# Ledger of designs, part 26: peptides against a protein of PDB entry 3PUK

Target 1, 227 residues: chain A of PDB entry 3PUK
Amino acid sequence: ERGLKSVVWRKIKTAVFDDCRKEGEWKIMLLDEFTTKLLSSCCKMTDLLEEGITVIENIYKNREPVRQMKALYFISPTPKSVDCFLRDFGSKSEKKYKAAYIYFTDFCPDSLFNKIKASCSKSIRRCKEINISFIPQESQVYTLDVPDAFYYCYSPDPSNASRKEVVMEAMAEQIVTVCATLDENPGVRYKSKPLDNASKLAQLVEKKLEDYYKIDEKGLIKGKTQS

## One batch from the design tools (peptide; aimed at target 1 F113 I124)

Design b2_p10_5_s4 (made by RFdiffusion4, then SolubleMPNN; from b2_p10_5, 4 letters changed)
Fold by OpenDDE base, seed 1:
Structure b2_p10_5_s4 (fold): chain B 227 residues (1-227), chain A 10 residues (1-10)
Amino acid sequence: as target 1 above (227 residues)
Amino acid sequence: MKLYNIDVPE
């Protein structure tokens, strides 16, 4: 069995780097906080160099323009990351880079997509979603990057109930990206005690798995993985 | 069938 890190890297290579690769062309890659962690978990700088990346920049930081080079944005579909991208291309006279390839780690809401389209569509060569919203830790271990998940899941304060639901939804979505990355539609087991958090999360995951595999990318229905 | 385990720490 190939380790989870290897699987994640292969998916990124195929979905991102192979998709925008041009022979002899170097790109600047822009990362946010999550994608920095993601790439750090599954590749080395030498790997990125082999994929035609000359330098990596943090999208949140002020950067000097490199107008002769194209930029590869590998970012989360968040308002913060999108706003930073828009600052790079919002002005025709002050574009930081020659053009942009955008790859989102998860589903990009229509509101954010429309905001991008309205502002700088002419500068964008690619815009895709690759559905990797987890960090591979070991061959069979991954983590979810959900801020304050612990607090909201275990808070005794009833006022946090709404936020807890949001966190659970986010976690379930991330888990589905793991299954998608592994090309699996598994059954889900959970501990129902002492709290019902695991049960709620499991139900959300199962529902989202069903939705995801109703029609796959090829228009086929994927049944439950047999093993 | 392959199963995923969801554990919530106490």
Scores: peptide ipSAE 0.021, ipTM 0.478, DockQ to the pose 0.019
OpenDDE base, seeds 2, 3, 4, 5: peptide ipSAE 0.013, 0.021, 0.006, 0.006; ipTM 0.401, 0.473, 0.413, 0.411; seeds 4, 5 fail the geometry check

Design b2_p10_6 (made by RFdiffusion4)
Pose (drawn by RFdiffusion4):
Structure b2_p10_6 (pose): chain A 227 residues (1-227), chain P 10 residues (1-10)
Amino acid sequence: as target 1 above (227 residues)
Amino acid sequence: EPEFEVHPPP
């Protein structure tokens, strides 16, 4: 099947689980709010065992150290989600697991990355960015994770216009991960209609997905595709 | 050994 959640599942399995799967052994997976919703969206937690995951736990709440099991961190590049990782490795009196495998849902800010590039420890065996920043709500419908996006798009023009741009970029880069997961580099068009916001956004997506496929590293897609 | 397969954001 080619359901939207099937496509995403095919990506998580190959880009995350298989990428650190050691045939004979199992791992503990850690999730933040987003990745929880993402995994619950495209599979049952039963399917995870077959993928090398024996236990899933919330990265937010404190956990008991299992220094003989390797950890699979499947999290978003969020200050909260990352600060929690730094609690397990490095500063201080650490550690909590035998090894660390980090998989970011999206591009990691240099600011956050530096905070973990230091307290690195020999533990962090891998740090990848898989570029999946959406929810496969239905086999043909997707939703983003841009909190309070509607309000910051149609609010007046007061003080909180600086956040509008923050929301506009968050939508743009998050939409780009939708195209990248579908292995599509589509042409961009907007409606040029009420308030003309789709124009500003269409430009951001166009610019960001040009920069994106200048780096992919999957090498499957470059230049505009038939979409 | 640590491995970093990260890219700068667009």

Design b2_p10_6_s1 (made by RFdiffusion4, then SolubleMPNN; from b2_p10_6, 3 letters changed)
Fold by OpenDDE base, seed 4:
Structure b2_p10_6_s1 (fold): chain B 227 residues (1-227), chain A 10 residues (1-10)
Amino acid sequence: as target 1 above (227 residues)
Amino acid sequence: EPEFLLHPKP
């Protein structure tokens, strides 16, 4: 049984490190809160060194320029992380690194993408979405990173209905990234509890899975895998 | 020129 952690690491290695690898070149890697947790869950520092990463930096913190080094940004497509990137390259006179490779953990909204393109296009060597938005815990266990998910999903307050929908959407997207990473199109099963949340989430997951495989690079609709 | 590879929106 291939452990989920090893599968996730292999995916990151292929989608990120192999994608921007240059022989003999070292890079600085910039991480945000989510990607720090993600990498810590599935690799060691020695693994990153083998992939040509000399040092890891927190994108949110003030950092000293290393103008001779290229930077690998492995970050979530959030305004906060993107803004930090833009600060690193927004000024021609104050570029912190030689160039940037950007890998987003999920779909980057057009608004953020356009902002990056308009401000820092000359500094970017590559920008890619890798579609990993979950944390592997054990061989067959993963956790979702959706802030306040519990609060909104179980809130009896009708005023939180709109926020609940946003949370449910985010959860569904992250579950689909697990399936995509494992190259599986499972039949979604859920235990019906008194709360309709599980059913609603299952429906969202199924819809998103269908959409994902319809637009998959292979152009092939994969049949449901038996799990 | 930067290479931008974005997945198509569903």
Scores: peptide ipSAE 0.047, ipTM 0.683, DockQ to the pose 0.691
OpenDDE base, seeds 1, 2, 3, 5: peptide ipSAE 0.041, 0.048, 0.043, 0.041; ipTM 0.673, 0.685, 0.683, 0.668; seed 2 fails the geometry check

Design b2_p10_6_s2 (made by RFdiffusion4, then SolubleMPNN; from b2_p10_6, 5 letters changed)
Fold by OpenDDE base, seed 4:
Structure b2_p10_6_s2 (fold): chain B 227 residues (1-227), chain A 10 residues (1-10)
Amino acid sequence: as target 1 above (227 residues)
Amino acid sequence: MPEFLLRPRP
């Protein structure tokens, strides 16, 4: 049984690199904070070279244009990352690359998607959502990338209740991407005490799993797997 | 415009 890291890499290779591969073509890859961590956790630079990536750039940085090369954006569907992409392609005079392939690590909200379409659709060769919104740490261990999650989940301040809910939703979504990556629809187990956080999160995960597996990527219904 | 987006989840 291959560890979670290898499964994640295999999924990225299939969903991203194989999807946009062209013979003899090299691409510049743009990463954000999350995808930098993600790739660092499951591959080496040599692996990326083998996939046709010549250089990696940070999407948040002001980069010099390389107008003869296509760019592969592997980024999170956040306003920050999308805005950085739009700066690269939003103006003809400021177009940094020949064209773009965009792969989002999760569901891209319609608002962001529409913003991209309205601004630079002609520059986009591919736009795909892949469901990998977690960092593999060990064979059976992963971490989530939700800012301030610890603070809001364990804050005793009642004023943080709404923020706590938002954070838990985000965490649940990321957990579902783990299940999707593993091709599993597990039962969820949790420890109830001392706080009800685990119970709440479990309920959210169960609900989102049900929604996700109503129609999987292949249009199939997947029942609960033994866990 | 051609649809270039694939969404794996509803």
Scores: peptide ipSAE 0.023, ipTM 0.574, DockQ to the pose 0.410
OpenDDE base, seeds 1, 2, 3, 5: peptide ipSAE 0.021, 0.022, 0.011, 0.021; ipTM 0.575, 0.571, 0.403, 0.561

Design b2_p10_6_s3 (made by RFdiffusion4, then SolubleMPNN; from b2_p10_6, 4 letters changed)
Fold by OpenDDE base, seed 3:
Structure b2_p10_6_s3 (fold): chain B 227 residues (1-227), chain A 10 residues (1-10)
Amino acid sequence: as target 1 above (227 residues)
Amino acid sequence: EPVFDLHPKP
């Protein structure tokens, strides 16, 4: 497979599974709503088994403790998902698993990070951000997970202008993660009518791409690539 | 590698 799905899977394999791999060790993997969709889009259960995952659990559901096994949390950096993790390892409840590896799909706010550190630091073997916040659909098509995006982007109420900006910024950030995953700096095409949303989003993407490549580890600024 | 590796450079 040569499409976006394959690229996403390879990134997850490298950034998550290889990062926490231990010979002969099986893990329970905890997923939230987004990561369930993400993995479903780019891998099969057999693939996960090969990566040492014995079972997948929904982080939002009540789960029986398996204290002899380590848990791999592949989750979004949201209060809901973090709270579920904290219930598994926090001081307020008994630990459900032996230890935790946490991989966030996007930037984890300091507030959430500090909350985790304060409560569960001793149980965490790894905590990392991998920056995959999109769902691959086709080789060059993906969907974004931005709550209320449609509502705010197409709201006729001018009072929602500030919210629209926040949503567009989030969308732009997710688009940049796609580009980073593909190691691309594409030209952006859009249709402007009937609203200026597409133009604004394009500008945000371009700005964020510029910032991304300026501050990358290699300090390289890539020219525009063909999409 | 550090346990906590957040906000890495892109």
Scores: peptide ipSAE 0.254, ipTM 0.826, DockQ to the pose 0.417
OpenDDE base, seeds 1, 2, 4, 5: peptide ipSAE 0.247, 0.245, 0.250, 0.250; ipTM 0.824, 0.821, 0.821, 0.821

Design b2_p10_6_s4 (made by RFdiffusion4, then SolubleMPNN; from b2_p10_6, 5 letters changed)
Fold by OpenDDE base, seed 3:
Structure b2_p10_6_s4 (fold): chain B 227 residues (1-227), chain A 10 residues (1-10)
Amino acid sequence: as target 1 above (227 residues)
Amino acid sequence: DPIFDLHPKP
C-alpha cells in the first residue's frame, strides 16, 4: 500500500514501536480518543500484536494494575490524557505498570511536561513527540482533530474572531504534520467563498511549512511538491 | 537516545 494510511502506519511503527522494542517483551498499550481513531484508521489488531502489544486499553477507563508489564502510552498531549497517565504512575496512587513509554502525537506543552517530570520521571523509560495529529481517510485525504473548529470558523459573531484564529492555527499545524509525514511541501488549493477561512488557513499552512523546513535537521528548504 | 526527547527539530 502506498497511500497515506500506509505511510502513517510506517511512521508509527518506526517512531513508536521500533523505538521501544525489546526482544521478547510484551507491552500494554494505552490509547486515548484520538489515537484510538488514528490506529484504527491505519492498522489492524494483528499488526499491533506483531509489534509486541498484548492488549490495548483505554487510558480514560479504570484499569486493573499489571505491575509486571511495561505500558506504552500513545496519547495526545492534552490535560485529560496526561492526567490519566499521572493517575497510573503519580505519587498520589500506586503504579499500575512496571514502567512507561510515552509517545505524544503532537507538541507537548512545557506545563504538561513539567508536571509529568515532577511526578513520574522515575517511571518513564521514554518520552517522545512524534507529530502525527491527523486521521488518514484516503490516499490523499485526511481529517483533523481540532475541537470546536466548525463552531468558531463559521460563527457569525465577531467576538469569536480571536478564538477562530487559534483554531485555524491549530488546523494549519496539523496539516503541516501531514506534509512532514509525507515529506511534502505542496501547493495549496482552496475555495474562498463564502468566507475567507480557506484563504487564511492556506496562508497559515504556507507560513508554517516555510518555518518547518527552515528549521529542520538538515536546514533545507524544499520546493513546491506537485501534489 | 535520551529518555526525554521533546520538541525535536522538525
Scores: peptide ipSAE 0.227, ipTM 0.814, DockQ to the pose 0.410
OpenDDE base, seeds 1, 2, 4, 5: peptide ipSAE 0.224, 0.218, 0.225, 0.225; ipTM 0.814, 0.808, 0.808, 0.813

Design b2_p10_7 (made by RFdiffusion4)
Pose (drawn by RFdiffusion4):
Structure b2_p10_7 (pose): chain A 227 residues (1-227), chain P 10 residues (1-10)
Amino acid sequence: as target 1 above (227 residues)
Amino acid sequence: SSEFEVKPPP
């Protein structure tokens, strides 16, 4: 099947689980709010065992150290989600697991990355960005994770216009991960209609996905595709 | 060893 959640599942399995899957052994997976919703969206937690995951736990709440099991961190590049990881490895009196495998849902800010590039420890065996920043609500419908996006797009023009841009970019880069997961590099068009916001956004997406496929690293897609 | 496939954001 080619359901939107099937496509995403095929990406998580190959880009995350298989990437650190050691045939004979199992791991503990850790999730933040987003990745929980993402995984609950495209599979049952039963399917995870077959993928090398024996236990899933919330990265937010404190956990008991299992120093003989390797950890699979499947999290977003969020200050909260990352600060929690740094609690397990490095500063201080650490550690909590035998090894760390980090998989970011999206591009990691240099600011956050530096905070973990230091307290690195030999533990962090891997740190990848898989570029999936959306929810496969239905086999043909997707939703983003841009909190309070509607308000910050149609509010007046007061003080909180600086946040509008923050929301506009968050939508743009998050939309780009939708195209990348579908292995599509589509042409961009907007409606040129009410308030003309689709124009500003269409430009951001166009610019960001040009920069994106200048880096992919999957090498499957470059230049505009038939979409 | 440590492996990093981090890329700067566009």

Design b2_p10_7_s1 (made by RFdiffusion4, then SolubleMPNN; from b2_p10_7, 7 letters changed)
Fold by OpenDDE base, seed 4:
Structure b2_p10_7_s1 (fold): chain B 227 residues (1-227), chain A 10 residues (1-10)
Amino acid sequence: as target 1 above (227 residues)
Amino acid sequence: DIKLDIKPKP
C-alpha cells in the first residue's frame, strides 16, 4: 500500500504545502469530497498539522468566519467547489478568511478560472493546478472520481453514447494524472471484450499522455517507460 | 480490463 500513497503524499507536500509555506503561519484547509478522500488515503491529521494546518473544514458546509487566518483551498476544479469558494470571498458576502491559496487537483477550465479571477482576485495569493485526480488504494491500485462513470460506460441505451464519451475522456485524464504523479509514460494494455470500453479508454489515455508530456516537458517527448 | 506498465516509486 505504501508505494503509490507515499508518492502522492510527497507530491502534495511539495506542490501544495511547500508552495504556500510561511514560517510560523497556520492555515485553515478547505476540502471537498474528492480531496477529503484523497488526503484520507495518503496521510493523517498529524501529518497535516506538521504542514501548518490547524483545522480542516468541508468547503460545502456553512462555516464561521475566521478572518485573521488565511485559508488553503485544496479542491477539485468543479462548479460546485468553485461556487463554495466564491461564497467565502465573493462580493455577495463578507470574506470568511484573510486570504486564500487555491490548489486544484486538475486542470481548471477557463470559464471557472475567469469567474474566480473576476470576483476574488484580490483575495487570492496563489492559484495552482497540481494534477492529482485519483485516489491511491494500494501500492499499485487507485480509484477514479468520475460521476456516473459506471452507468454510462455500461448503459445499453444508445442515447447515452455521447455521455459515455465524455466519461471516458474524464477517466483517461485521471489515469494520466497517475502517470504524471509517478513520472511515467507507460504503454497501455487492455482487454477489448466483451465491450470495447477498454480499447476506447486505452486510446484516449495514449493520446492524453502524449499531449501531457509535450506540454509539460516544454516540447520534449518522454519516451515510453520500459517494463 | 486496462493495464498500465507502471513502476511505482517506493
Scores: peptide ipSAE 0.023, ipTM 0.428, DockQ to the pose 0.026
OpenDDE base, seeds 1, 2, 3, 5: peptide ipSAE 0.017, 0.016, 0.018, 0.016; ipTM 0.404, 0.419, 0.426, 0.405

Design b2_p10_7_s2 (made by RFdiffusion4, then SolubleMPNN; from b2_p10_7, 5 letters changed)
Fold by OpenDDE base, seed 3:
Structure b2_p10_7_s2 (fold): chain B 227 residues (1-227), chain A 10 residues (1-10)
Amino acid sequence: as target 1 above (227 residues)
Amino acid sequence: DIELDIKPPP
């Protein structure tokens, strides 16, 4: 029941907390809507305390400065979350925290990355992408966080075709992060009727898996996982 | 092998 949750937590612990851990140091952690759900699904507050997190704050809310403490931003690579980060460090005279460690849940677009570099480079101690963009529910069940996915995927209005494509791309990307987290490159099976949504999604997933596993993190070529 | 089962939100 909790197999996937355990794997996700272990990945976050290794990729985020161990990466920025400093003996005796406490950090403030900033979360957005997605990462709040993510952490809530796979850990407890006591777990976060053990990892050196003293306070959890919502990145979207106005917060009082704590200039003597470093901040750990665990956020999605979205304009909304990035803009909130920029408000914290964009002003030279009124930085909210001593320094920032940024961990994105997925690939950060160049446009957002460049925006961060242009305004806040001096305040950033670490910037990393960890590629976890799903919510574990059960051992082999997860939830995708794609706004308006149902609406656009099942819209009868042809004018929504372009938006449907964007949603499909986002879903495919999140599915690939599941595979990456589990270190697997599986085949994809789908139901083709009554709509072709599953077929389209499967094709996108296969393509993205191919791109992702062309060269893995260790510099090795990873083939398809044998069933 | 992964089977995709797309369901509406509850």
Scores: peptide ipSAE 0.028, ipTM 0.533, DockQ to the pose 0.025
OpenDDE base, seeds 1, 2, 4, 5: peptide ipSAE 0.027, 0.033, 0.024, 0.031; ipTM 0.525, 0.540, 0.458, 0.532; seeds 1, 2, 4, 5 fail the geometry check

Design b2_p10_7_s3 (made by RFdiffusion4, then SolubleMPNN; from b2_p10_7, 3 letters changed)
Fold by OpenDDE base, seed 4:
Structure b2_p10_7_s3 (fold): chain B 227 residues (1-227), chain A 10 residues (1-10)
Amino acid sequence: as target 1 above (227 residues)
Amino acid sequence: SMEFDIKPPP
C-alpha cells in the first residue's frame, strides 16, 4: 500500500507547484485553515522553499501588501476563503500582490467562481481545482474536513436528520478525493455499528465513485481496482 | 477492497 502522505504531496507538487512554476520566481503562498493542515501533514517548510515559496501567510489575517510578488492561493472553495481573496484583489481594495494563482482543494461552486471572475479576473493567472479534500494522517489513515460532522452523524435528535444527510454527502465526496488521489476505484466495505452511518456512507461513496469515474481526471473510464 | 472506519475527531 502506497504512503498516503507521499502521494498527496506528489499530487500537490504536480497539480499546484509545477503548474505555476516560473524559474527564478518566488511566490507568497496564502493558506486557509484546511490547507494549512493539509500541507503540514505532508510536507515541511523546506519542501515549500524548494518549490519557490518564500513566505506562507494565513489568508484570514490582514497582511501587508507585497505588490511586486505574485501570490499562490491554495485554499478551500468556501465563501470565507474566497472573500479573503477578494479583499486582496477586489475592486474595493488595493491589490496586495502582483497577480494570483488560485488552486482550490475541491469543486468550486459556480456562484463563487463567478464572483471571483467578475471582480478579479485581470489579476488571476490560474484558477484550478485539484480535488484533495482530506488530511493524510498515516499511510492508510486520513481525516475529513466537515464542520460538525461528528455531532450530526451521532446526534440522536431527529431534527438533525437533514443536516446529517448533508454531512454524509460531504464526507463521501471527500473520501472520493482520497480514491482519486490514489488513482483507485475500490470496492467499498464497512463495519456495522449501532447506527447505520457506515452503511449510508458506503452507499454514497459507491455512487460518487461511479459518477467520478465515468470520466476521470484524464477523461478515461476506470474500472474497479482489484484489492 | 477499501474499508472505512468512522472515528471521532481527535
Scores: peptide ipSAE 0.024, ipTM 0.491, DockQ to the pose 0.025
OpenDDE base, seeds 1, 2, 3, 5: peptide ipSAE 0.021, 0.025, 0.023, 0.022; ipTM 0.490, 0.487, 0.513, 0.482; seed 2 fails the geometry check

Design b2_p10_7_s4 (made by RFdiffusion4, then SolubleMPNN; from b2_p10_7, 5 letters changed)
Fold by OpenDDE base, seed 3:
Structure b2_p10_7_s4 (fold): chain B 227 residues (1-227), chain A 10 residues (1-10)
Amino acid sequence: as target 1 above (227 residues)
Amino acid sequence: ETIFEIKKPP
């Protein structure tokens, strides 16, 4: 009934909550800015309670330790979110929770992963990437959360060229997660004028789609979707 | 059909 929102919720339920569920166990869930928006878009607080979440906390805020409870981190693979996690578990004397389950919304760079592994490996019960990097707005509409995307894409300053590429990459990744969520491999359409931004983005999406389906967990190559 | 748009933030 809710279209894309229902699909996203079902994926999160399966990939995150079912994955770490233990009968009779309640967890504290830690969210960042993106995942707060994501969950708000596709579920209610009552839904989270049914999944064994007793309290939701903002990962960026100072929080009191609850050392007897396990924590479920549903966060973006960003330096900011990872640093907040590390503050929770980086020191034996300062561990805020009993253990951690980490679910990243997208691919976690090796640099961040290695940083986590080096500091907190003993506290982590699960670490997984679920590949949902978009916010569903309507049944067929979603929002990409890429900071300063408009600024860098349309900046007349040539010094911003490098940043523009980074933004384009991030946007392409998020678009691919939509396709993955819907189990589609679409052809990409774009308008070429007045700038070449759309063309460049389209090329990146096509490339990343190819890579995603070639290296998926099942090792399957998905053909182009007819639509 | 899926359409992608880049808009200026409000």
Scores: peptide ipSAE 0.000, ipTM 0.336, DockQ to the pose 0.024
OpenDDE base, seeds 1, 2, 4, 5: peptide ipSAE 0.000, 0.000, 0.000, 0.000; ipTM 0.326, 0.337, 0.328, 0.329; seeds 1, 2 fail the geometry check

Design b2_p10_8 (made by RFdiffusion4)
Pose (drawn by RFdiffusion4):
Structure b2_p10_8 (pose): chain A 227 residues (1-227), chain P 10 residues (1-10)
Amino acid sequence: as target 1 above (227 residues)
Amino acid sequence: SYAESFERPE
């Protein structure tokens, strides 16, 4: 099947689970708020065992160290989600697991990355960015994770216009991960209608997905596709 | 700006 959640599942399995899957052994997966909703969206937790995951745990709440099991961190590049990882490895009195495998849902800010590039420890065996920043709500419908996006798009023009841009970029880069997961590099068009916001956004997406496919690394897509 | 991916062998 080619359901939207089937496509995403095919990506998580190959880009995450298979990428650190050691046939004979199992791992503990750690999830933040987003990745929980993402995984619950495109599979049952039963399917995870077949993919090398014996236990899934919340990266937020404190956990008991299992220094003989390797950890699979499937998290967003969020300050909260990352600070929690640094609690397990490096500073201080660490560690908590035998090895660390980090998979970011989206591009990791240099700011956050540096905080973990230091307290790195030989543990962090891998750090990848897979570029999946959306929810496959239905086989043909997707939703983003841009908190309070509606308000910061139609609010007046007061002090909180600086956040509007923050929301506008968050939508743009998050939409780009939708195209990248679908292996599409589509042409961009907006409606040029009420308030003309789709124009500002259409430009951000156009610019960001040009920079994106200048790096992909999957090498499957470059230049505009038939979409 | 954004960081890059990396790997370390065992």

Design b2_p10_8_s1 (made by RFdiffusion4, then SolubleMPNN; from b2_p10_8, 5 letters changed)
Fold by OpenDDE base, seed 2:
Structure b2_p10_8_s1 (fold): chain B 227 residues (1-227), chain A 10 residues (1-10)
Amino acid sequence: as target 1 above (227 residues)
Amino acid sequence: GYAKNFDVPE
């Protein structure tokens, strides 16, 4: 199977499922809003069963404890998702699951990471950051998960300037995750528009790509590729 | 990609 969906699935399989695989072991997988969309876009429940996932649960919902099973948290590094995780393991007497494997879809801030370590490190078997912050579409198309992105990017209201910058940063970060997933360091191309949003975004992407490939997973620096 | 790992033995 070709396409971005297959690439994303292979990345998840390698970075998450293969990383925590244990023969004969079934896990409960906890998803948040983003990862629910992500997995729905690139796999089927049958695929997850093959990877040792027996049940998928929403991390935001109240759940009954299954204390004999380990949990695989595939979640965004957000305060909301982290707080839900902490509620599952924050109390020794009320742990929802036997242990936890945590895989963040993006960089987890040190503050959140330290909070997790301080609260429930003994319950965590694995904590890892992967780099997938986009939803794959057909072919080589993807969508960004940035709320109100178009609204703020094209707003002529100066009062939205600060929010526009935040949105631009978020978009740039997610674009870089696509590049990382595809193992590409593309030359950024764009057409300038009156508001020059494309130019600003391009600059942000270039900067973030540079930063990423300075310290990539293999410690290698890659030259620019075609995209 | 990149990874930040924290491992606790089983």
Scores: peptide ipSAE 0.043, ipTM 0.699, DockQ to the pose 0.429
OpenDDE base, seeds 1, 3, 4, 5: peptide ipSAE 0.029, 0.028, 0.029, 0.030; ipTM 0.683, 0.685, 0.705, 0.682; seed 1 fails the geometry check

Design b2_p10_8_s2 (made by RFdiffusion4, then SolubleMPNN; from b2_p10_8, 4 letters changed)
Fold by OpenDDE base, seed 4:
Structure b2_p10_8_s2 (fold): chain B 227 residues (1-227), chain A 10 residues (1-10)
Amino acid sequence: as target 1 above (227 residues)
Amino acid sequence: SYAKNFDVPE
């Protein structure tokens, strides 16, 4: 029942904690909305303590500086989370921590990445994109974190068609992260009625899976890689 | 994963 949770935790442990591990060093971990849910779904605070995390902070909240400690940012590659990071380390603000390790849950757009680099490159020790954009529920069940997904996918208003496509794209991206996490390239099954949303999503997933594995086979650098 | 290291000494 919790097989996927275990897999996700193991992936996070390897991709994030092991990657920045330093013996005897404690870090402050910054989480956003998604990663809070993600970690809550697959680990306990005691697990994080074992990984050298002394305290967890919400990136969206105002926080007191702890300048002697390094910060581990495990966040989604969103403007909101990035802006909060920039507030912590940006040139327009005083540094809150000694240095930063950034781990994005998905591909970080170049625009955001460049913004970070331009503003606070001297504070960043590591910036890594991992491929976990889902929340495990059960061994074979997960949930997606796509804002307004329900609203736009099932909106009868044709004016929402463009947004619906964006949402479908985001869902497909997150489903691919599940497959990547499980190291699977599955066939996609769906029920298309009464709306064609499932069919459209399935097509997007299939296409993205194909692209993902093609790129992987070619050894090309991509935002979503096996971690 | 895609890793980008910034060469910033400790």
Scores: peptide ipSAE 0.037, ipTM 0.682, DockQ to the pose 0.303
OpenDDE base, seeds 1, 2, 3, 5: peptide ipSAE 0.033, 0.031, 0.040, 0.036; ipTM 0.672, 0.669, 0.691, 0.678; seeds 2, 3 fail the geometry check

